# Ledger of designs, part 100: peptides against a protein of PDB entry 7Q4I

Target 1, 281 residues: chain A of PDB entry 7Q4I
Amino acid sequence: HENSTIAERLYSEVRVLCWIMTNPSNHQKKARHVKRTWGKRCNKLIFMSSAKDDELDAVALPVGEGRNNLWGKTKEAYKYIYEHHINDADWFLKADDDTYTIVENMRYMLYPYSPETPVYFGCKFKPYVKQGYMSGGAGYVLSREAVRRFVVEALPNPKLCKSDNSGAEDVEIGKCLQNVNVLAGDSRDSNGRGRFFPFVPEHHLIPSHTDKKFWYWQYIFYKTDEGLDCCSDNAISFHYVSPNQMYVLDYLIYHLRPYGIINTPDALPNKLAVGELMPEI

## One batch from the design tools (peptide; made by RFdiffusion4, then SolubleMPNN)

Design b2_p17_5_s1 (from b2_p17_5, 13 letters changed)
Fold by OpenDDE base, seed 2:
Structure b2_p17_5_s1 (fold): chain B 281 residues (1-281), chain A 17 residues (1-17)
Amino acid sequence: as target 1 above (281 residues)
Amino acid sequence: SEFEKKIEEDFKARLNA
């Protein structure tokens, strides 16, 4: 007895292409479990790898493997998307093969924004990039216009975007996007709670899990509280999620229900004009 | 833990950016 009418509407109106950063050694170990869980709720799901896998729908990008090639893989992934898939979606999510995403909550956050607005969302960090950048592991989502600007305006210009494949991929794309006036959006809900998370739920929900000297507290762009107030009721993503935890989260979020409790969704916000953002909190 | 090591490695990757 589920009513998914609003979710179905958003599935049609807020189309999301999800690309998963993976490698051949993780196709069976990790990426397959993304495909079997949250990835099935994307409008389009593509695995970006160095080897083709027809069972997974993995694309072989012209890049090497290893941590030093993540930036190269991100550049080639978005080039591939722009060439083959730019009209298949309105929004383009990057996630890792150990990121879990509640796609319906992402569609809800994105609903008021125009895909023609040059904006991207994620877990915003403050160092290295003046407007901030989005944490790679938490996943980040670009508008169609943001992808166009990245691929067409930023990537071809070494002054705007790093030409080599070295560096932290999330910092480097953040620099490139800033240089072409793609805005680093605010992903927080109306209560100021985050939606994209660079760690597992346990690390965010449990107070004093980390020392006050933990780098995360210096990196986070917006001040966040620990405990239950850390996280939106409409949270979008978590990182470092094991394959087994993906199935647990799928069960807890989509199947397990407390009998006699019915959630009523909030009304959808008004749509913004092209170039408009939600007011900062 | 292996988890803490991974977090620290990912952090160190950003410091060299």
Scores: peptide ipSAE 0.368, ipTM 0.890, DockQ to the pose 0.449
Fold by OpenDDE base, seed 3:
Structure b2_p17_5_s1 (fold): chain B 281 residues (1-281), chain A 17 residues (1-17)
Amino acid sequence: as target 1 above (281 residues)
Amino acid sequence: SEFEKKIEEDFKARLNA
């Protein structure tokens, strides 16, 4: 028997719409495995594509395919969400079709924040954007107010947001959000450990897995350590997760249990006022 | 590995953006 009372409460109070970046060639290969694993724990799950798929619940956005169209797809995805789904959730997660997300841990992180606060969270990178931007692969989550500002204030203004569809998707949305005063939040836990990860768990957990010259160490906004201290006990996401590894992670996180070990959850923090952020760690 | 190549390609795509 499992007690999920707190998780059920957060499912109701911290509503999350997850949209998945995909393409028609990946509907069967990748996206359906998101739907069959972690995506089922979102309050709403939408796949953003260039072709409709009724089995997947995929939306055909008016964009081309390829890496050069990822920014265009992100703009159209958020326009679609704002038009059809802005009241269906409090928070709006972007993930790739090879991102794995522990949605309960994301709800726990988001619980104190008002969805009317213009803020977004993810794995923060430091280049190109003064306040930083969130890694696209790790996934990033916008408040309802952040989505409103992005779609209504930023996108219509070429001075605030890039009009063409070229560029790095995560950098470009980061620039747009900064220009409309959406804050790049700190997603670290109370011990200063990260929650959103742009690689698979193995690459973060194993010391010296990457060279010290690896670009990631120059891009991270907050200094992080390797090994077990790299990652929060309440980690939220990992990237480059294969379809097979999604099922492995689902089993390890939600089914496999060490007999006789019972986890007692920490108390929920106090809720913040609109516009208030947690203190920096 | 094929995985390392993919990470590097994704990084290069960001630099060229």
Scores: peptide ipSAE 0.265, ipTM 0.851, DockQ to the pose 0.531
Fold by OpenDDE base, seed 4:
Structure b2_p17_5_s1 (fold): chain B 281 residues (1-281), chain A 17 residues (1-17)
Amino acid sequence: as target 1 above (281 residues)
Amino acid sequence: SEFEKKIEEDFKARLNA
């Protein structure tokens, strides 16, 4: 009895390749649960690892393991995507193996934008990069043109992009993308509410007596409130989601329904020209 | 919590960038 006509249309018109940051020790523990839940709603799903796994569809990148190699893995992942998959999608999402993503909500956000616009979206942070950068844990999505600029223009030039594999991967890609004029987009909804979240829903929805000194409030690019006004009704991602919580979220979002409540989707916005962004709120 | 420790570790990794 579910009408998915608009979601099916967006699946065809807003093609998303999702690549998942993982490692061999997490293939069975975490990554397979992404594949069994939200990852199945991507147009293409690839796991980026240091070891091949044909059951998972994991790629062995020429990188070492550990937190100090995440930037190296991100560079090699996008090189691999550009070489093998640049025409398989319009948009290219990076997520962690403990990130949960509502892909339909991401397609809705991306719908007005041209894939040829040099833009990327996520949870925008303000430090280190003038235009901001997107939080790695919340996941971030590049347009096809952004991937092209990153791989072809930024990566080969040590003045534009860090050659070493050390550093925070999300900060480093943010620097590289800024240096090739890829725009850090605004992912907020029409009410100014965020869509990409670097924590679990509980930490965003519940006003915790989090000390105003909590680093997140100093890092967030756009002013945000805690509580019910924190989050878009069309939220896209959450981070630090356990494997068990992925199945719970999948059930709550896609199966559980309150009887007698019908939500009608908003009308799709007009498409933007190449290079145009939605007005800032 | 283990969660709070993980968040703090991820934050420390950003400060070293």
Scores: peptide ipSAE 0.244, ipTM 0.845, DockQ to the pose 0.514
Fold by OpenDDE base, seed 5:
Structure b2_p17_5_s1 (fold): chain B 281 residues (1-281), chain A 17 residues (1-17)
Amino acid sequence: as target 1 above (281 residues)
Amino acid sequence: SEFEKKIEEDFKARLNA
């Protein structure tokens, strides 16, 4: 009953490896629900942990657990990907075990870009890093070239990348990537609406849900509004999504249909040259 | 909201790590 021809084309042409930040205590509680929902739409799905789990496809990284080790885990995760999986995909998504992602919408955003362009996308924040950095919870996606530069050029050099495992994971990778000339891309749609979100849909869609003094409004790189204009029709991710909410979102997005409404997708944009970005809106 | 406070606390804790 569905025509998925364009989605199937993008699945083949815009290959995405998704790695999920998790820990052994969350393998059954959270991570398995990612695997059973949106994670099945990745070309490859890996769970980065401190313990191996063959049923989950979890990798035991040589790191400790806890918030103070998230940066260490991110470094080891990308080292593992570079060593074992750098040619298995074109793009490499980091997500948390409570992030929900519409992978088809991410492929649509990424389609014009070369994976050899040193770029990464996500929910861009403005503090600490001149070009901005991507929010860890919303998930962020690196090109193959960005992963190469991070692992080969940045990580081995303490002047370019923090050697300690402490610090805010998303800020530290943002600093490292900037230091090797990986560009912090603009993930907004043609209407200027965001695609990666650090909160659940309700927090973005409902006007005045948060106080104007809420830190988010000071951190967001691009000016954004609340309400229906907050979010792209092709939104990519949301954070703080419970396991139950993942199944609800999967049903609403992929199964529930209003009878008699046919959505015709927009034409794919032209592909960009290596190093070229989409024009600013 | 209580949820917003939790998000803020989690964010602050991550920045202070």
Scores: peptide ipSAE 0.284, ipTM 0.854, DockQ to the pose 0.803

Design b2_p17_5_s2 (from b2_p17_5, 13 letters changed)
Fold by OpenDDE base, seed 5:
Structure b2_p17_5_s2 (fold): chain B 281 residues (1-281), chain A 17 residues (1-17)
Amino acid sequence: as target 1 above (281 residues)
Amino acid sequence: SEVEKAIEEAFQALLDA
């Protein structure tokens, strides 16, 4: 009763490796629920930890735990991916163990781009990095070329990439990527609506009378609205999603249907040349 | 990030009000 022909095509043509930032204490509490929900829709799913877990498919990276080691873990994660998995996918998504991702919508966004284009996408913030950087919690996706440049060109050079493991993970990778000319892409849809979100849907969908001086409004790179206009109909990710909420989202997005309503997908855009970005909105 | 945590807490506070 469901036609998934286009989704199956994109699964084959836009291959995504998802790596999940986690730790040993969260293997059972959080990470396994990612594996049981949205993570199963990735072409490859790996959990990056400090301890090995064969049941979870967790890798033990040579790093310590704690927030002050997140940058170190990210560096080692991408080194591991480059060494073992660089040809297993076209795109490489970082997500937290409390991030929920609609992978089909991400494939739709990525479809026109070449994986040989040095580009990455996510929820773009404007401070600290001239071209912007992507929010860590919302998840961000690198092209294969972006991963190559990060690991081969940026990481070995302390002038291009921070050598110690301290600092904000998302800011530091943003600096490194900018220094090797990886472009911070625009993930908004054709209506200018965002696709990657650093909070749960409720926090974005419900209009709040927050002071516009609130840090979030100062951090977002692109102007955004609240309410139903906050978010693309093809939204990709949300953060601070509990394990139980992941199962609820899976049900609502992939199972629950309003009887008699059929959504016809838009036509796929033309593919871009290597190095080419989508036109400005 | 610490920034995201602060944002989430602020949004939650607004929703709870």
Scores: peptide ipSAE 0.040, ipTM 0.699, DockQ to the pose 0.117; fails the geometry check
Fold by OpenDDE base, seed 1:
Structure b2_p17_5_s2 (fold): chain B 281 residues (1-281), chain A 17 residues (1-17)
Amino acid sequence: as target 1 above (281 residues)
Amino acid sequence: SEVEKAIEEAFQALLDA
């Protein structure tokens, strides 16, 4: 016996379009496994590629392949979304084909926010962008208004948004969004624990796994801890998750249950007005 | 807690495989 009433409510009220960054060589190797695991819990799932794949629901964007074209692909992906899908969802998640996402936890985080609020969430980094930017690998989610501002206001203006396809994808979109007053939100839970993670769970959960000199500790916008205190009980994403690990995570999160333990969810917070953010933690 | 430790160990085991 499982009660999913709240999750079903959030599925309807917090609609998420997930677009997956991929390429033709990864359609079968990686992207298919996203579709068969966490991607099925998105309201809409689109794979952004350079080649069309009707079985995968992959779109051929007018961009070249290669590491130097990721920014170009992101721009074209959001242009495509705005043109074809802007009303199909309230929130628009970018993820990689090796990102794993617990979509229900993302809906929970997003529930109080208006999709007309110009805001986006993810794992916030502090360099290069004054308000911070969201790590590309952890995935980041834009409100509908954020997508509108990005595509309509930022992209057409070279002074606001880089016109060429070079640069770090996550930094460049962060600059563009800041320039059109899209706010870099705080995705931490009420205890100050992170929800979006740019690495596998191991790198975050295991104490002393990384040297404190590791660049990540200099990049993270908010103070974070190691061990279980690193991560929210309602964590949203992890990066560098292999296809096999996606199935394991799906089993552990959605199927495996400790007998006799019932988790009662917290009450939903009050909805915020347009333009209003949750208080700082 | 004991449960928390088990979760950490499980994640490690999965990632090391």
Scores: peptide ipSAE 0.022, ipTM 0.581, DockQ to the pose 0.037; fails the geometry check
Fold by OpenDDE base, seed 2:
Structure b2_p17_5_s2 (fold): chain B 281 residues (1-281), chain A 17 residues (1-17)
Amino acid sequence: as target 1 above (281 residues)
Amino acid sequence: SEVEKAIEEAFQALLDA
């Protein structure tokens, strides 16, 4: 028997809308598998595409396809969310159709924060944006206030937010959010370990004799360890997860248990006031 | 992103070696 009382509480108190970046060619190949695995644990799940798909619950955004349109799709996705769904959740996660997310761990991280705090979380990178920006592939989550500021204050102003649809979507939204004083939060756990990851678990968990000059280490905002110490016990996301791996992860995380090991969850932290952040580690 | 893809490919190459 499993006790999910705390998870159920957080599901109610920390409502998450997940929107998935996809395209028509990936509806069946990738997006469908998100819907059948981790996406079912979101309070609301929407697939943002260029074509409607009633089976998937995909929305046709007025954008073209291709990497050069990802920024345009992100802008339109958040506009759509703000118009139709801003009160359906407290937090708004962007993920790719090959991102896997442990939503319960995200709710745990978000619990102390007010959704009225202008903040967003993810795997923070240091280049291009002074406060940093969140990796697109790892997924990033905006507070309700962050979405409001992005859509209402940033997007309409070409001086604050790029009007063209070209550019790296994660960098561009990072610039826009910074310009409207949305804070790039620290998603690390109490031990200083990351929770959002731009690669598959294997690449993070296996110590690579990667040269310290490997550009990833130059991009990561916070210093991180390799191996098992790379990742929080409450990790939130991984990227480049194949459809088959999503089902494997679902089984390993939610079904497979070592007999005789009982994990007691840590107590929830105190809630923060509006505008307050957790102390830096 | 292109950067993330490049990283992923680099890691995969290391694992395949």
Scores: peptide ipSAE 0.041, ipTM 0.684, DockQ to the pose 0.098; fails the geometry check
Fold by OpenDDE base, seed 3:
Structure b2_p17_5_s2 (fold): chain B 281 residues (1-281), chain A 17 residues (1-17)
Amino acid sequence: as target 1 above (281 residues)
Amino acid sequence: SEVEKAIEEAFQALLDA
């Protein structure tokens, strides 16, 4: 027995298209399990590959396979979305085939923002891009206007966006988006806790014995704590999640309930004007 | 990214120790 009235409202008002980065060798091994778990909660789910798969709903993009071609695949994926699906959603999430996403929490974060605001969200890193860029593994979400600017204004101009397919895809899209004034938003909650995570839940929730000089701590844009203070109660994504772990997470988040504990959702915030961002903490 | 993969592997190694 559940009351999902607010979640159903947000499903209608904050429409999300999720595209999954995958390849033919991972259609059955990984991508299928995304479709059977968190991907079913997207308003639209598309798998971007180099080969068509009608069972999976995979699209064959005109790109080669390999780690050095992820940027090329990202460019073609958003071109495909803009051409065929730009009006099918308000927000456009990129995730890997080993990313797990709690879509309801993402809708909650996005609710105040206009899709016509040129903004995108994710786990913000500080190197290489002045305003920062979003980690590819944690997944990142673009507004409809951000997609338009990326595809129409940035991609056709080699001075604004890298024309070849080499490089780190998350850094390269970050550069392109900055060059067309798409803002790198702050995805942290009201307590300053992160929502998008580039690692598995275990690695974020359990304090590491790693030196704070470890590269990750130099890459994060905002200061973050380890342990229970690391993560928002409304966390959105985790990376390096195995297919088996996806089913475990689905069970724990959506099915398993401690008897007698009832959660009351917070009130929805006020909507922002076009171009307005939430104040940084 | 290649960097993120290296980090994840390092974290996993620490947890397995």
Scores: peptide ipSAE 0.056, ipTM 0.705, DockQ to the pose 0.097; fails the geometry check

Design b2_p17_5_s3 (from b2_p17_5, 11 letters changed)
Fold by OpenDDE base, seed 1:
Structure b2_p17_5_s3 (fold): chain B 281 residues (1-281), chain A 17 residues (1-17)
Amino acid sequence: as target 1 above (281 residues)
Amino acid sequence: SEFEKKLQEAFEKLLKA
């Protein structure tokens, strides 16, 4: 028996549409496993593909396949969302078909923010974009206002958003969002620990797993530690999670319980005004 | 701390499986 009252409240008050970037070859191999695990905890789950799949709830976007089209797919995905689903949620998460997300932790992070605040969250990287940009693999979440600005104000203007479909998807959306004054938020918890991770938990949790010269340490916007201090107790996402690992994570996070240990959730913070952000740590 | 370390090790094993 679990007390999910707060989680249920947040499910209702912090509505999240999750769109999953995938392709037809991965519908069965990867995407269906997202749907069967963490994706079921989104308020709305859509798979953005180049082919329709009614079983998966996949949408055929008017884009080609391949890494060179990821930016194009992102643009079309958000256009589709804006046209069909902008009022179905308050927040709009992009994730890959090998990203695992703890949606409840994301709702907790987002709770104080107004969806009318032009903000987005994720694993913030510092290069290429002045305010930073969010790692594509870790997943990133836009407020409803951010989606509006992206689709209505930025995408139609080639000076604000790259018109072609080439380039690093996460960098390009980051540039575009900056150009329409969508703020790159701080997703760290109150202890300064990260919540969105561009790698598997193993790569973050194990000390000395990576060389200090590894590009990641030069890319992260906020300093982070290795080991257990790397990650928030309320971590939101991990990348490069295999389908099998998704089920393992789902079991560990939502089913496995140490008997006699009851975790009392922290009180929800006060809601922020429109345009207000939590102070950076 | 010891408990956390054991948990980390267990998690590592599960992720490698």
Scores: peptide ipSAE 0.018, ipTM 0.551, DockQ to the pose 0.035
Fold by OpenDDE base, seed 2:
Formats: C-alpha cells, structure tokens, sequence
Structure b2_p17_5_s3 (fold): chain B 281 residues (1-281), chain A 17 residues (1-17)
C-alpha cells in the first residue's frame, strides 16, 4: 500500500555507490548484516577489507588491519572505486560496518547537486581543517568529481595528501579534499537540523545530561539542539549500530506505520548548476 | 510531553533489545 514512485525516481537519478569499511573478522559478525539491511538500498554495495569474500562481495585491499591503517584503506578504497566504478554511480558513500544509513534520505539531500560539483557531505566537524571535515563514523559521501580530484589530483601529491597510512582517516581525507578545492557541504535540512550522526539514535534523541564538556559539542561545526529537535525528519545515518539494531531500524523505518498518518513528501527542489551549493540556512 | 518521553523510552528499549 506504499507509493514509492519518488523513491524509485531518485534511485535512478541519484545513484549511490556505498563502500563499507570492514575487516575479515567482521565479515560474518557485522558486514553481512549491512548487506541484509540498509546496504541493499544502495545502487552498488562494496565491502572494503584486507581479504576477499565472494559471498559478501568484499575486496581485498593491499593494506594491513588495525586502526592505524584506516587511512590507508580509505585511500586504496577510493583508488579502487575510481579505477573500476567511477561511472557506476554519481555519489560515493563511505560507511563503517556498524553505520546505518537511510539511503533514500541521502538521495533526497543530494538531488539538487550535480555530481560534477566538487563537494562532499557528512557530519561536519570544525577542528584541524579550515572548512571543516566529515566525521568518519557518521559516514560521508563524495560526488563523482570529488572522488576524481581526490584520487587523481590529491593522492599523487604528498604536499596535498598524506602519503603514509597513519593519522585519523576522516581528518586526513578532509585535508586532502580541501587542498583540491572539494567543498565541505552543509548536510543540514531546511530547519537547520543535522542528517549525519556519529552516534546511535538513542544518544542524539534522548537528552542525556550530556556533559557540556563532551568532545562532540566542541567538534560539531554547526550548532545543534538536543532532544527530538536534534535530528532531521530526513536523517541519513547513525553510528555504533549493532547488527541486531540494524534489523530493528529496518523494521521501524520501512515497515512500522502509524495508522491514519499519511506522510506527503515535500516537492523536490530545483537542481543546481555545476559548482553551485544550496543557500546557507 | 509525557507522550514524547514514553516514545523515547520505548525506542530506547527496542534498540537495547
């Protein structure tokens, strides 16, 4: 009894390749559950690992395992994407194997933008990078042009992009992208509410006496409210989502409906020209 | 509202299950 016509249109017009950061120990424990839940709504889904897994469709990148190699994996992942898949999608999402993504909401956010615009989106943090950078845990999405610039212009130049594999993955890619004039976009909705979240829904929706000293409040680029007003009605991602929670979220978002409440989607905005961004809110 | 709190609590329980 659902009308998915607009979602189907956006699926075709706003093509998203999702690559999932994982490792061999998490193929069965975590990654397969991404594939069985939100990952199936990507136009293309690839798991980036250090070992091949044909059942999962995992790619063995030439990198070691561990937190110190996450930057290395990101570089190799985007190299792989550029070489094999750059024309298979318009937008390229990085997510972790414990990130949950509502892909339809991401397509809605991305719809106005040209994939030839050098831009990327996510949960924007303010430290270390002048224009900001996107939180790794919340997931971030690059335009096709952003991927091209990252791989072709930034990565080969050690002055523009860190050549070794050490460092905070999200900060390092943020530096590289800034150095090749890829813009850190604003992913907030028209009400100024965030869409990408580096924590589980519980941590954002429930006003905890969040210690004002919590690092998140110092890192967030845009001011955010707490409670139900924290999050867009069209939120895109949450982090630290367990495999079981992914199935719960799938049920709540795609199956559970309050009887008698009809949601009419907002009209799609006008498409932007190449290089144009949405007006600041 | 009390309703919103109950909804949040219910959601929390679902996520912790």
Amino acid sequence: as target 1 above (281 residues)
Amino acid sequence: SEFEKKLQEAFEKLLKA
Scores: peptide ipSAE 0.020, ipTM 0.527, DockQ to the pose 0.037
Fold by OpenDDE base, seed 3:
Structure b2_p17_5_s3 (fold): chain B 281 residues (1-281), chain A 17 residues (1-17)
Amino acid sequence: as target 1 above (281 residues)
Amino acid sequence: SEFEKKLQEAFEKLLKA
């Protein structure tokens, strides 16, 4: 019998709405596997698509399909969330249909922060946006106040937020959020290790695949160590995870246990005041 | 940790599968 008392407490106190970026061709191929694995641990799970799917709980957004419409989907998704679900959660996670998320680790990271603080977290990149922006593939999470500012203050103003649907989705939302003073938070743990990863675990954990010339090292906002020291013990997300890999991750993280090893969770940190951030490491 | 190493090995096997 596992003691899940702390996880249950965080489930109630740090409510997370997860919205999944998908399309009709991926409802059965990818999205349903999110629903059957890590998505079930969100307080609310919504699939944002261009077609309705009652089995999946997919919403048909008024956008076209294709890579050039990802920014359009993101804008409409957050508009939909603000209109229908802004009080259903404290935090609002965007993930792709090939992103895997350990929701309990995300709740642990978010616990000290007020949802009324205008902040968002993810894998921070440094180009294009002065304060940085969060990688779309790793997934990013907005506070309730960040969603409000994005939808109410940024989206209606073409000077603050791009009105057309073209551009890199993660860069464009990053620009919009900066323009309404939503802070790009630091998601690293107390040891300075990353929690959100824009690639599969293999690409982050295995040093042999780290070409120093790879664009990722030029984009990452915080310098990270190579190898196993790159990643937090409380990692939150990985990208480019196949449907089969999602089930394996679910098994390894939630079912497989080494006999005789009992982990005691660290104490929860003190809660921060509204507008306060954790000190940079 | 030994666990992390085993996890890494498991992922490597899955990716090669």
Scores: peptide ipSAE 0.027, ipTM 0.580, DockQ to the pose 0.037; fails the geometry check
Fold by OpenDDE base, seed 5:
Structure b2_p17_5_s3 (fold): chain B 281 residues (1-281), chain A 17 residues (1-17)
Amino acid sequence: as target 1 above (281 residues)
Amino acid sequence: SEFEKKLQEAFEKLLKA
């Protein structure tokens, strides 16, 4: 039997609403498997679609389907959240229906921060946005204040936020958030290791003789290593995870234990003041 | 995103090399 006292405390103190980007064709193929695995560890789980599904808890947003409408769907998703759910959580995670998230590790990262701090976290990329933006596939999490600023201040102003539904979803929200002074946080752990990953674990953990000229190395905001040093022991997310892999990850992370090894969690850090960020490493 | 898909494909190619 496990001692989950700290995890239970964080579940109560660091409330997370997870919204999943999906479409009607993926409700059964992908989205339901999120609901049956890591999504059950969110305080609130909503699937954002173009069709309603009461079994899945999917919402029909007033947007068309297709890759060119992802930005439109993101805008409508956060509008929906602000209208119906802004007080149901402290933090608001966007993920894809093929993203896997260790929600306890995300709560640990978020614990010191105030949800009234205008900040968001994810896998930070450096192009297009001065402060950087968070990769869409790795998932990104907004504070309650960040959601408020996005919906109330940015979206209604075409000078601050793109009115058209076209464009790269993650870049466009990054631009909007920067324009309303929402800070792009540093999600790395105390050892400088990343927590949000735009790929499957295998692609990060296995050292590849990748040319440093590979675009990924030009896009990442923070320098990272490959291999076991690439990733935090408290990693939060991976992308391009198949439904079958979600169940495997759930088993490996939450059920499989090496007999005789006892994990003692680190002490929680002190709470930060509103507007304060963790020191850069 | 299309960008991430291209990245995934590139990594897969690198892992196979």
Scores: peptide ipSAE 0.021, ipTM 0.622, DockQ to the pose 0.099

